# Peptides against a protein of PDB entry 5A53: the designs that were tried, part 231

Target 1, 230 residues: chain A of PDB entry 5A53
Amino acid sequence: LVENVKQALFIPGQSCNKNLHDIMVDLSALKKPDMKRFNRKNDIHPFEDMSPLEFFSEKNDCSLMVLMTSSKKRKNNMTFIRTFGYKIYDMIELMVADNFKLLSDFKKLTFTVGLKPMFTFQGAAFDTHPVYKQIKSLFLDFFRGESTDLQDVAGLQHVISMTIQGDFQDGEPLPNVLFRVYKLKSYKSDQGGKRLPRIELVEIGPRLDFKIGRIHTPSPDMVTEAHKKP

## One batch from the design tools (peptide; made by RFdiffusion4, then SolubleMPNN)

Design b2_p29_7_s3 (from b2_p29_7, 14 letters changed)
Fold by OpenDDE base, seed 5:
Structure b2_p29_7_s3 (fold): chain B 230 residues (1-230), chain A 29 residues (1-29)
Amino acid sequence: as target 1 above (230 residues)
Amino acid sequence: SDMIKQIQDQILNPSKYEKELEKYRVKSK
């Protein structure tokens, strides 16, 4: 059974500001057509009570949610939520640093809606550290789109790049994750053989540096059920 | 760069990429 593309719901929290709204619009554009946005602010505190998010997940049939909130302590906070069976699977707060760039800050390139992105992850911790593994899992799951065998490599694709900003030791604050989006141009080398394609990348935005906040992890039982093959 | 190499690898080995994506897939139902 090929599971349908996951739908995302973007939710303005009560403290959602203009910057967060703009970020929400631009980030959600990458999820089109599999995205819904609420126009009204909702007073949701997911780390205090998860029930409203579970309700929204079920009512909107969205297994992906992003809550937009801002405070002095957690400025430009995007809480990414995944559900399994309309129950909270995991949550992570990703706070956007003030140096963000919107799509309007980049040269308008023809954005084709529905292109399946490629992903790149820079930093060993994406494979070893629990928090960064969750981030990797989240973004792969969030933007994967349709499972197509037809990677028409000859086509224009988007690349979502995530980079851990520097090295860190145990007990130190977790480095930011640098989120970048590129338009990919690949040129087949006409030269016979397994030659590496020539790659050209053009940044298209948005540009977001994520500071990691609070995290909710699934129970072992939920992990087992969510990965259960039929 | 590491990024370019990753992209090239995905282009050349699309099945490997899809398998990786599947490992990280959380079912919705």
Scores: peptide ipSAE 0.585, ipTM 0.942, DockQ to the pose 0.849
Fold by OpenDDE base, seed 3:
Structure b2_p29_7_s3 (fold): chain B 230 residues (1-230), chain A 29 residues (1-29)
Amino acid sequence: as target 1 above (230 residues)
Amino acid sequence: SDMIKQIQDQILNPSKYEKELEKYRVKSK
């Protein structure tokens, strides 16, 4: 059984500002048509009380949520939430650095809505470090879209790239994650050998550098249930 | 670049890519 595409709900928090709203609009465009946005601000503090988010998950039938908040301590904060059975599975705060670029900052390219993105991850820690493993899991799950037989290479027009900004040691602050989006052009080589396709990438935005904040991880029991094969 | 190689591998091995995505999938219900 192919599960239905996960729906995302974007929620402006009480402290949401114009910059965060613009970022929300641009990032959510990548999730169309499987996205909802609230027009009103909601006073939600997920690390103090998760119940309002569980309520919204159930009411809107969304297993993905993004809360937009900003404070002196956590400027331009995007809290990504996943639910399992409308209960909180995991949460992570990703704060957008001031050097962000919106879609309007890039050359307008024709974008086909609903195409499945490809993903690239740069940095060994995405496979070894628990926080970066969670980030990798989150973004793969968030933007996966429809399970298509990738034989339709024609359906893969975008690449989401995530890069860990530099090396780090135990006890050091976690480096930022650089989020980039590219349009992909792939050219088949005419020669009958399995030659690597020629690839061209054009950045299309948005461009976001994420500083990692607070994290909530699921219980071992919840992990087991959420990954249980039918 | 490592990024280009990852993309090329996904294009050439779509079934492998789908299997990898499935490993990271969290069920909603």
Scores: peptide ipSAE 0.581, ipTM 0.940, DockQ to the pose 0.840
Fold by OpenDDE base, seed 2:
Parts: structure tokens; C-alpha cells; sequence
Structure b2_p29_7_s3 (fold): chain B 230 residues (1-230), chain A 29 residues (1-29)
């Protein structure tokens, strides 16, 4: 049984500003057509009360949500939320650094909206560190799109790349995650009987450096239920 | 680069890629 594509709801918080709005528009464009955006600001504080988000999840049938807020302490904050059975599964704050680039900052390239992206992750911590594992899980789940038994790789037009900005040790602040989007150009090459495709990447935006903020993790029971094979 | 290698691997092994995606899938219901 192939589950339906997860729908995302983008919510401007009360403190949403122009920059966050622009970021929201550009990031949500990568989730089309499986995306809704609210036009009105909503006063939501997920780490204080999760009930409004659960309500929106159910009302809009969206198991993915992004809340856009900004404060002095948490500037350009994107809170990513996932729900299971319309209950909060996990949350993570990802604050966009000031060096962000919008789609308008890149050469406009034609790409088909709604095509499944490829993913790349740079940094061992994406497989070992709980926080980065959650980030990896989140972005894979968020932008995966339709589940296909046979991935038509030829239909993949863009790559979502996530890089941990440098090495870190236990007890050190977690490095930022560098979010990049590339248009993929692949050319079949036959070299020595091995099919190694030539790859060309063109950055298309948006370019976002995420500072990691607060995190909510699911209970072990919820993890078990959410990962049960049908 | 590591990124290019990852992309090439996914192109060459699409079933492996789908299995990885499935491993990280969180059900909505």
C-alpha cells in the first residue's frame, strides 16, 4: 500500500516578516503541488502549546507543517513539525542565517514543479547524531514526494543537498546545516563497460543556512507506531 | 566530490535509494 503524498502546511506566525515570507514562498515552491500556505498570520507557540498545530494538521489534512516566526533570540525561525494521526510527532526549529539567497538571486531555470528530488547529505553526523538524524529524516520525509517502486531517475530534475558546516565534538554547539538546491543534468556515459553518468549541478536556490534551535522528539511508542509497515 | 558520488550512486542504484527513503519514512496515520 502506497501512502498518499504527505501534504505540507506553511503557517506565517504573528512575527513573520518579509524575509521569512519570501523564504516561505521559495521553500514551499519545492513542495508543490503538495503544499498549502496560510495568507494570514497566526499566533502559535508550538513549544508552549501544540494543540493549535494539531488542530491545523487535522483540519487541513497536513502531516507536515512549517511555522514562520522571528524574534531577537530566534531570528528567521522555521519550525518544522510532523504529525502522526494528527498528533505532534516531532518538531525542530531551524533558523535561517542572514546570508540566505532567494530563487530570484539565481538564474531562472525551467524545471517541472512536482518532480521528485534527489537527496544528498554531507556529514557523518546525519547517520549517527540524534539531532542530525532527525533533520535527515525530516527533509527526506518532507520532500520525498510520491513513492514509486521504480524510481525514474530520468525524471529527477533537482537535488536537495544538506551539509553539516564543519566538524564538531561532543558538548560543542551544533554546526549549521547548509541547505542547497541544484538542478541536475545527467548524461549517460559508457566508460570501460561501467555506466558512470556525468553529472552537472547548477544551483537554483533557495540557499539557506539553518541554525538548529529547540527540538521535540516523539515517544518510543509513537516511533514504533509511525514506522510500522502496513 | 562526495555529493556527486552520492548522486551517481542513486542514479545507478535507484532501488537502493527507494529503500533508504522508506527507512526514514514516518507514517502520517
Amino acid sequence: as target 1 above (230 residues)
Amino acid sequence: SDMIKQIQDQILNPSKYEKELEKYRVKSK
Scores: peptide ipSAE 0.591, ipTM 0.943, DockQ to the pose 0.849
Fold by OpenDDE base, seed 4:
Structure b2_p29_7_s3 (fold): chain B 230 residues (1-230), chain A 29 residues (1-29)
Amino acid sequence: as target 1 above (230 residues)
Amino acid sequence: SDMIKQIQDQILNPSKYEKELEKYRVKSK
């Protein structure tokens, strides 16, 4: 059974400001056509009460949600939520640093909406550290798009790149995750052999540096059920 | 760069890429 493409719901919180709104618009554009946005602010505090998010998940048939809030302690905070059976599976706060760039800050390029991205991850911790493993899982799940039997990845037009900003030791604050989006140009090698394709990348935005905040992880039972193949 | 190599690998091995994506899939229902 091929599951349908996961739908994302973007929710402005009560403290959502213009910057967060702009970030929301640009990031959600990458999820079109599988995205909904609320126009009204909602007073939701997911780490205090998850019930409103579960309600929205079910009502809108969205298993992905992003709550946009801002405070002195958690400025430009994007809370990413996944649901399983319309119950909260996991949550993570990713705060956008002030050095963000919007799509308008980049050269306008022709972009086809709805194409499946490629992903790159830079940093060993994406495979070893539980928090970064969750981030990797989240973004792959969030942006994977349609499961296609397409044997030809050459048609993919963009790359989502995530980089851990530097090395860290146990007990140290977790480095930011650098989110970048590139347009991909691939060229077949002129020589008929299995040569590596020539690749050109052009950054298209948005550019977001994520500071990691609070996290909610699923129960072991929920993990088992969510990964159970029929 | 590591990034370029990852992209090249995905282009050359699309089935491997799809299998990797499937490993990270969380079911919605």
Scores: peptide ipSAE 0.574, ipTM 0.938, DockQ to the pose 0.828

Design b2_p29_7_s4 (from b2_p29_7, 13 letters changed)
Fold by OpenDDE base, seed 2:
Structure b2_p29_7_s4 (fold): chain B 230 residues (1-230), chain A 29 residues (1-29)
Amino acid sequence: as target 1 above (230 residues)
Amino acid sequence: SSMIESILEQILNPKKYEEEEAKYRVKSK
């Protein structure tokens, strides 16, 4: 069963600033048309009380949420939330580093809204480490648009690249995740054979380096329910 | 180059990657 496209709700927190707003606008543009944004700031502290987020999830029929907050300890913080049955499934704080680039910093390229991006994950930890596995799962889920037949190369417009910034050992701080967005240019090779298409990637933005913050993980029972194939 | 290779592999083997992505998918209901 193909689940309907998950809707995302972007929520400015009370401490949302101009930079976070701009980041929110640009990141949410990649989720159109399956995105809502609140214009009003909301005083939400998801790691203290999750109930307001569950309420917003249900009220807006959004199983994806992003809370935009900023403090001295958690500057440019994007809390990504997923719900299952409008209950909190998982949460992760991803703080945007100051070196971010907005869409306006790149050459404006026309892309079709709503197409499923291709993903690339650089770093073995995306498959082995629980936090990076959660990030991989989250972003695959978050930016999954309408199921385009991946067989139609014409439907492949953009690539989301996620890279773990450097190697790390057990007990070390988790490296940042480098978020990059590219437009895919594919060229059919004229010579009729099964030659690999030539592809080029052009960065289109936004460019975000995510520092990992606090995490909430689902109960084992909720994991089981969320992974049940009908 | 590794990124380009990964993308090319996905283009050539869409079903393989769809199945792999499906392992990471979470239902909302």
Scores: peptide ipSAE 0.521, ipTM 0.933, DockQ to the pose 0.773
Fold by OpenDDE base, seed 3:
Structure b2_p29_7_s4 (fold): chain B 230 residues (1-230), chain A 29 residues (1-29)
Amino acid sequence: as target 1 above (230 residues)
Amino acid sequence: SSMIESILEQILNPKKYEEEEAKYRVKSK
């Protein structure tokens, strides 16, 4: 069963600033046409009360949400939320570092929106560590887009790369996740009877370094329901 | 680069990629 493309809702919090607004615009451009944005600020504190987010999920038919807030303790904070049956499944705070780059900082390249991007994950912890596994799952769900034939390289427009910034041990602060977006260029290469395509990647933005904040994990029952095969 | 190799592997082995991605998928309903 092919699940319909998940819809995303971007919500400016009460403390949303110009930088967060610009980041929101650029990141949401990668989710078109499956994206909505609120124009008004909303006073939402998801780690204190999740009920307003569940209401917005159901009212807007969006199973993905991003809340944009900023404080001294949590600067440039993007809270990513997923719902199951319009109830909160999981949440994660990802704070954007000050060294971010917007789409306007890169050479303007055209690409088809709505198509499924390819992903690359750099760092063993994406497969083993619970927090990075959640991040991997979240971004795969968030940017899935429409189904494309991966054998047709012409249908592949962009690559999202996520890298864990360095190694870490138990008890140490979790390293940042480096978010990068590339346009894929493919060329037919006739080498040795196997037509392996030659590929090139060109960075198109935005460029975001995410510091990991607070996390909400689903109940075991919700995990079971969300993973049921049809 | 390891990134380019990963992309090429996904292009060449779409079924393997779909099976690996499915391990991380979460339903919305």
Scores: peptide ipSAE 0.513, ipTM 0.933, DockQ to the pose 0.740
Fold by OpenDDE base, seed 1:
Parts: sequence; structure tokens; C-alpha cells
Structure b2_p29_7_s4 (fold): chain B 230 residues (1-230), chain A 29 residues (1-29)
Amino acid sequence: as target 1 above (230 residues)
Amino acid sequence: SSMIESILEQILNPKKYEEEEAKYRVKSK
């Protein structure tokens, strides 16, 4: 059984500001049509009490949630939450750096909503380091979209790129993750009788640099259940 | 590999890519 496309719920926290709202709008546009947004602010502190998020997950049938909060300590904080059976599976705080760019900062390009993006992950730690593996897993789950039978290059309209900003050693602060979105343009290249597609990437936004904050990891039992292949 | 090379590899080998992605996926139910 192929699991249905995961639905995302975007929740403005009590401290959600205009910048975070704009970021929320732009990021959630990439998740259309599989996205809901609350219009009302909700006072939720997920690292203190997860129960409200579990309630929202179940009530809205959303296994993905994003809580938008901002404080002096955690400015422009997007808490990404996944649920399994409407129970919290994992959480991660990703704080958007002030150098962010909105969709309005780029040339307006149309993209078809719901299409599965391609992903690129730059940095070995995405495959080896637990936190970056969680981020990779999260974003793959979050933006997967509908599986298109259009394996044709022409069917894939955008690429999500995630880059670890620099090298790091054990015990050092975790580098930011650079989130970039590109429109994929494919051209037929007639080189030497082999039609190798030529590709061009055009950045479309949003552009977000994520600072990693607090993390909640699932119990070993929940990991086992969530990875069970049918 | 460059970002472009990674994308080209995914285009040319979609099944391999899907299998690699599947290792990182988590079920919701």
C-alpha cells in the first residue's frame, strides 16, 4: 500500500509575526494542495506539552505540522512536527535567518501544485549524522507530493536543494541548512547521437537558511513501527 | 557530485532514487 500524501497543518503560534506569516505562506505554497493553515494564533509550547499538537493532528488528519513562533532566543522559529498514529513522532526547531527571501523577491514563475519535487542534499552528514538524517527524512516526507507517473523530465517542475553550510567537527555547533527552491528546465541536447537532457535551474524561492534548534526524537518502539514495510 | 549531476542521475535512474528516498521515509499510520 502506497501511503497517501501526508497532509500538513501550518499553525501560527501566539508570537507569530508578519515575517513568519509571510514565510509560512510561501513555504506552504510549495505544499499545496496538501496543506491547511490556521488563521488564528494558538498558544502552543510543543517542548513543554505535546498534547495540543496530537489533538490537532488527529482533528485535522494531518501527520505533518509546522508551528510558527518567534522570540528573542528563537527568532523566526519553525517547529516541524511529524506524527505517527496521531502521536508525536519527532520534532525539530528550524529558525529562519534574517537573510531570507520570499517568493516575491524572485521572478514570478508558475509551477504546478502537488507535483513531486526532486531533492538534492549537499553534505555527507545528511547520510551519517542523526540530526541531519532527521532533517533529510523530514523534508522528503514534507514535500514529496503526489507521485506522478510522469517520470519524464518534463513532468518535474522544481527542485528542492538542501545544503549544510560548511564542515563541522564533533562538539561544534551544527551548521545551518540552506534551503533553496529551483524551477527545473529541461532541454533536449543532441550531443553525439545520445539525447542527454540538458538541465537548467532557476531559483524561484523562498530562500531560507535554517538554524537548528531543539529536537525531539521518537522512541525506539515508534521508530520500529514507523519503518515497518507493509 | 554537483547538484546538476545529482539531478541528472535522478532523472536517468528514477527507480534507484525512489529506493534511496524510501530508506528515509517514515509512515504516518
Scores: peptide ipSAE 0.505, ipTM 0.930, DockQ to the pose 0.757
Fold by OpenDDE base, seed 5:
Structure b2_p29_7_s4 (fold): chain B 230 residues (1-230), chain A 29 residues (1-29)
Amino acid sequence: as target 1 above (230 residues)
Amino acid sequence: SSMIESILEQILNPKKYEEEEAKYRVKSK
């Protein structure tokens, strides 16, 4: 059974500012058509009370949510939330650094809406460290879109790249995650079907450097339920 | 770049990466 594409809900918090709004618009454009945005600010504090998010998940049939908040301590904060059975599965705060770039900062390129992006993860910690494993899981889940046949190179348009910014040791602050989006250009090699296609990547935006904040992890029971094969 | 190499590997070996993605998937219901 192929699970339906997960729907995302973008929620402006009370402290949502213009920059976060612009980031929300651009990031949510990558999730079209499987995205909803609230136009009104909502006073939600997910690490204090998760109930409002569970309510929104159920009411909107969205298993993915992004809460947009900003404070002095947590500037440009995107709280990514996943639900299982409309209950909170996990949460992670990802704060956008001030060096962000919007889609308007890049050359506009035509692309098909809803295509499944390819993903690249740079950094061993994406496979070993629990926080970066959660981030990998989250973004794979969030931007999956419609399944395309990856064998048809002509259908491949987008690459989402996530890079851990440098090495770190235990007890040190977790390095930022560099989020980049590229358009894939494939060139047919003139020399018969056996040669690797030449590919070129063109950055299309948005460009976001994520600082990792607070995390909520699921209970072991919820993990078991969420991984059950039908 | 390592990124280009990874993409090429995914294009050539889609099943390998589908299996990897499946390990990270979480159901919504």
Scores: peptide ipSAE 0.499, ipTM 0.927, DockQ to the pose 0.755

Design b2_p29_8_s1 (from b2_p29_8, 11 letters changed)
Fold by OpenDDE base, seed 5:
Formats: sequence, structure tokens, C-alpha cells
Structure b2_p29_8_s1 (fold): chain B 230 residues (1-230), chain A 29 residues (1-29)
Amino acid sequence: as target 1 above (230 residues)
Amino acid sequence: SSMEEEKKLKLEREAAGNVLIEEEVEALS
């Protein structure tokens, strides 16, 4: 089975700043080799006109896009876009909180490029609430693609953890999503002549707390077409 | 319309000239 790995395009918006650029570089490094980046700022307003993103999806053969913008209302905003047939399927704004950590803030660890991360999701709303279900689906699509080979489990080096920050009720502001990346470190501990393999999770970054912004949901017709298995 | 063609031409120039493939970024770093 040829793994249909979804390609990602990272796009600096007109309001992209140094912090967003650094976040873009670090997050995109986790998508290697299935990632492209634009080097220049692009004047794109996806909630006003989606046509530039559909054009970039088609021209770059990328079904995943991330637009980097910042304003007073939407600081450090990463708009995640998915396309189907080069048409906008869904969009979500995820604003990075100021407490972010870059890869440079962690111990540099060598990793094998191209290994798919394992995901862990903490919070019942990832399975029940429409917005968190979309976030779960998005991040799974972004890093795993359509097929998980059993071989990916045997080569597991990275874990991406996504946690909903606290409980919430209907009508309350949606809690942030805590994004964390870990490397599995296997070490042999010689305790008492039994070499028990110890596995430790070492945080490698980036560390991102996502505030949820605006959302575009797919049309019922696009949902039906996207779920049609060929 | 002429405005749509100009918009398309701008987007084509942006798409062609703006893409850094990671292999190129790593080669430039």
C-alpha cells in the first residue's frame, strides 16, 4: 500500500513576525520531509477570501496549509487549512500563547527524519465536542496521513501529546489545547542484575499552548465526498 | 475579469518564486 502522505505548505502572512517565523520553522521540522515553506509574506485573509489558499493548494500539491498571522486580536495565529480536491475543506485558527518554547530551549536530540509520531489525546471533548474533534482529526491528518503501518509502531521515536486545559461547560470559552512533543529514550538500567529496559519521555519541543479562534467547517457535501473511500 | 487575471498572475508568481523546499532550506543553512 503506497502511503498517501499529505503534504504541508507553511505560509507567512503579511503580519508574520519573528516569533511566528521561529514557531513555523520548529513546527514544520516535525513534518519533514513532507513540508514546503514560503520565504516571503503573502497577503492572505482566509476568512474573507479563500481563493488564494485553494490556488496555493493546487499549485504546490499540498492538502495541508498553515498560515502565520499576528494581530492585536489574534496574536501568534496559526490558521490550519485542509483541502479536498484543492478546495477548502476546513479551517481553524490556533493562536500560540506567549509562553511557547522553541526547539532551541530543549536539549538537542538526534531523530530519524520521516518517522511518524504517536499521538496521545487527553480530554473527553476530543471525542465528543465538534471543535476538539476537528482539532484531533486535523493533527492526525497533519502528522500521520491516511495509513499507519504497523512498522511505524516498531520504530516509535516521537510522541505528540495534546491536552485540553481544564473542564468547560456549554457556552463557556473553549480551553486551550496544550501541544507537547516528546522523544522516547530507551536506556538499560542495571538495577540488581535484571536489565529492565526503561523508557523515558524527554520533551524535545516545540511547546505550544493553542488558543482556539475562528473555524470554518466543511459543507455536508464535502464531508460526504471526503469520506467516500475509493 | 482583468482584476481576476491580475490576481491569478500575482498568485502564480508567488507560488513559483516563494517555495522553499526543506531540502533547499537545509542546503542553504
Scores: peptide ipSAE 0.028, ipTM 0.625, DockQ to the pose 0.028
Fold by OpenDDE base, seed 2:
Structure b2_p29_8_s1 (fold): chain B 230 residues (1-230), chain A 29 residues (1-29)
Amino acid sequence: as target 1 above (230 residues)
Amino acid sequence: SSMEEEKKLKLEREAAGNVLIEEEVEALS
């Protein structure tokens, strides 16, 4: 069975800077081997014209895309795009706060490429609020794909944690989403003369706090068609 | 041949946006 793992394309926008490039490299490393990157800047404005992204989706056979842009209003902006049949399904702007940490800021740990991360979501709004439901769906789709075989659990090496930063009421600005990546470290601990297996979570990066920006939601027809594919 | 189609597809991808496949990036790092 060829695992129908969704491929990701990372696209530097015209306003892509060194920080965004470094973030792109580190985040895309978590998507290996199912990732492509452009090395050139592309003048793409997805909320004005989606046609270039649909073209890139088709030409690269990538149903996931991330556009890296930065402006005064939308600093360190990662636009996450999903396509269905090479047409735009949904988009969301996630702006990385300046307190980000790269993989180089953490202890270097070896990991096996191609292992699917476990996800944890903290905050009730991930199940109830439309925007956070879209974020949850997007990140699950981006890093896990559709096939969760029980065998993937036996190979569990990484945990991705996504936390809504605080409570909010209707009409308030949406809290940031805190993105954290951990490696499972298994070791034998001697407790009371017995060697017990112990598991620890070690943060490995990147560490990203996402501010939510603009959103494009799929049409009801596209939702129906996307759910018909197993 | 299948290899010529793959080469053509690679060239079209490179022309469309300079796709660096990570296997090539790790070879350059």
Scores: peptide ipSAE 0.033, ipTM 0.565, DockQ to the pose 0.031
Fold by OpenDDE base, seed 4:
Structure b2_p29_8_s1 (fold): chain B 230 residues (1-230), chain A 29 residues (1-29)
Amino acid sequence: as target 1 above (230 residues)
Amino acid sequence: SSMEEEKKLKLEREAAGNVLIEEEVEALS
């Protein structure tokens, strides 16, 4: 079965800055070859008018979009958008904290483009809280697509770790989500004549701490339609 | 006309969207 891999479109907003551009380049590299980027700034305000994003979804055949904007209120904001039938399904603002690290901040390790990452989620709220469930769903959809096919363990090279930063109670501000990317590195340990394959996780970047912003949730009808297998 | 404005808006959106397709399956070195 040819997996219908969801295509991503990265869009610089009008307020996109150098830091967001660099983050966009590094994050989009993990989505290659299933990624497009705009090189021009676009005046898009997705929580005011969604129609430009629906147009770009259809025109570029991309069901995933990331809008890069920055303001005093929403610094380093990555708006993640999903479409269904080129209509907005859901949106979430994830603001990158200033402590971010780029791929250039890590030891360059070669990796094969197009291999699907393994995901790890740390925090019970990823399974229980609606916002963190949406984040989990989004990132799984973004990097794996809808195919539940057993990841060929032989092709496993990357692990994406997503961690909720601390505990929270109802009515408290939602903790940040810590995004980390690791490469699996196999070492031949020559300890005592038994070559035990040692696998180590090496952080490769980018390192992003996401502050949660505004959310758009799909209508119940769109949820039902999106879950209908064609 | 409303149709001309919509066409103009589509053209403006399309012109704003210069797409770089990075088709190169190059291993990130």
Scores: peptide ipSAE 0.036, ipTM 0.618, DockQ to the pose 0.031; fails the geometry check
Fold by OpenDDE base, seed 3:
Structure b2_p29_8_s1 (fold): chain B 230 residues (1-230), chain A 29 residues (1-29)
Amino acid sequence: as target 1 above (230 residues)
Amino acid sequence: SSMEEEKKLKLEREAAGNVLIEEEVEALS
């Protein structure tokens, strides 16, 4: 089975700073080996002109992109882009709050790169609200791809948790999404002469709280084409 | 058009200077 794993391209924007660079390095480590990073800043404004991103998607054969930018209005902004046929499918701005933690802020644990994460989603809006449905779809697509082989469960070493920060009503500002990464640790517990396997979750980072920004939604035609199995 | 060719040439120049960092699957110890 040729796993059609989607490739990701991480792009420093012109306004990329040290904090965004460090976040980019740590987040991209979760996508290894299926990621590429640019080392130079690129002057890209995706909500004004999408053509540079379509060009980079085609040239690098990447259907996933992350643009790192920062401004007074959109501090620590990660724009997540998906393409279909090297054309923009959807985009979402996720701004990282100042309380972020890097991998260096956690205890280093041995980790095998290239295993698919398990996802957990906390909040009913991930299944009902269009913006949170897009976020759920994006992160599942970004880190798991299309192949859900049972073998992925046997090799499970880490969990990505995504939580909506509180309840909200229609017309209220959308709550942040709390992004957390955990490693699974197996222990043998001796309880009453039966050794039961105990699994513990240990946070490994990065820790990111995402504020939702601008969104580009796909056209109905592109949705229909992207869901056509070849 | 001449403007589309110039835009394409600009994008090609910007992309030609980007070094792709492909990190191999190393076990984080």
Scores: peptide ipSAE 0.033, ipTM 0.638, DockQ to the pose 0.031

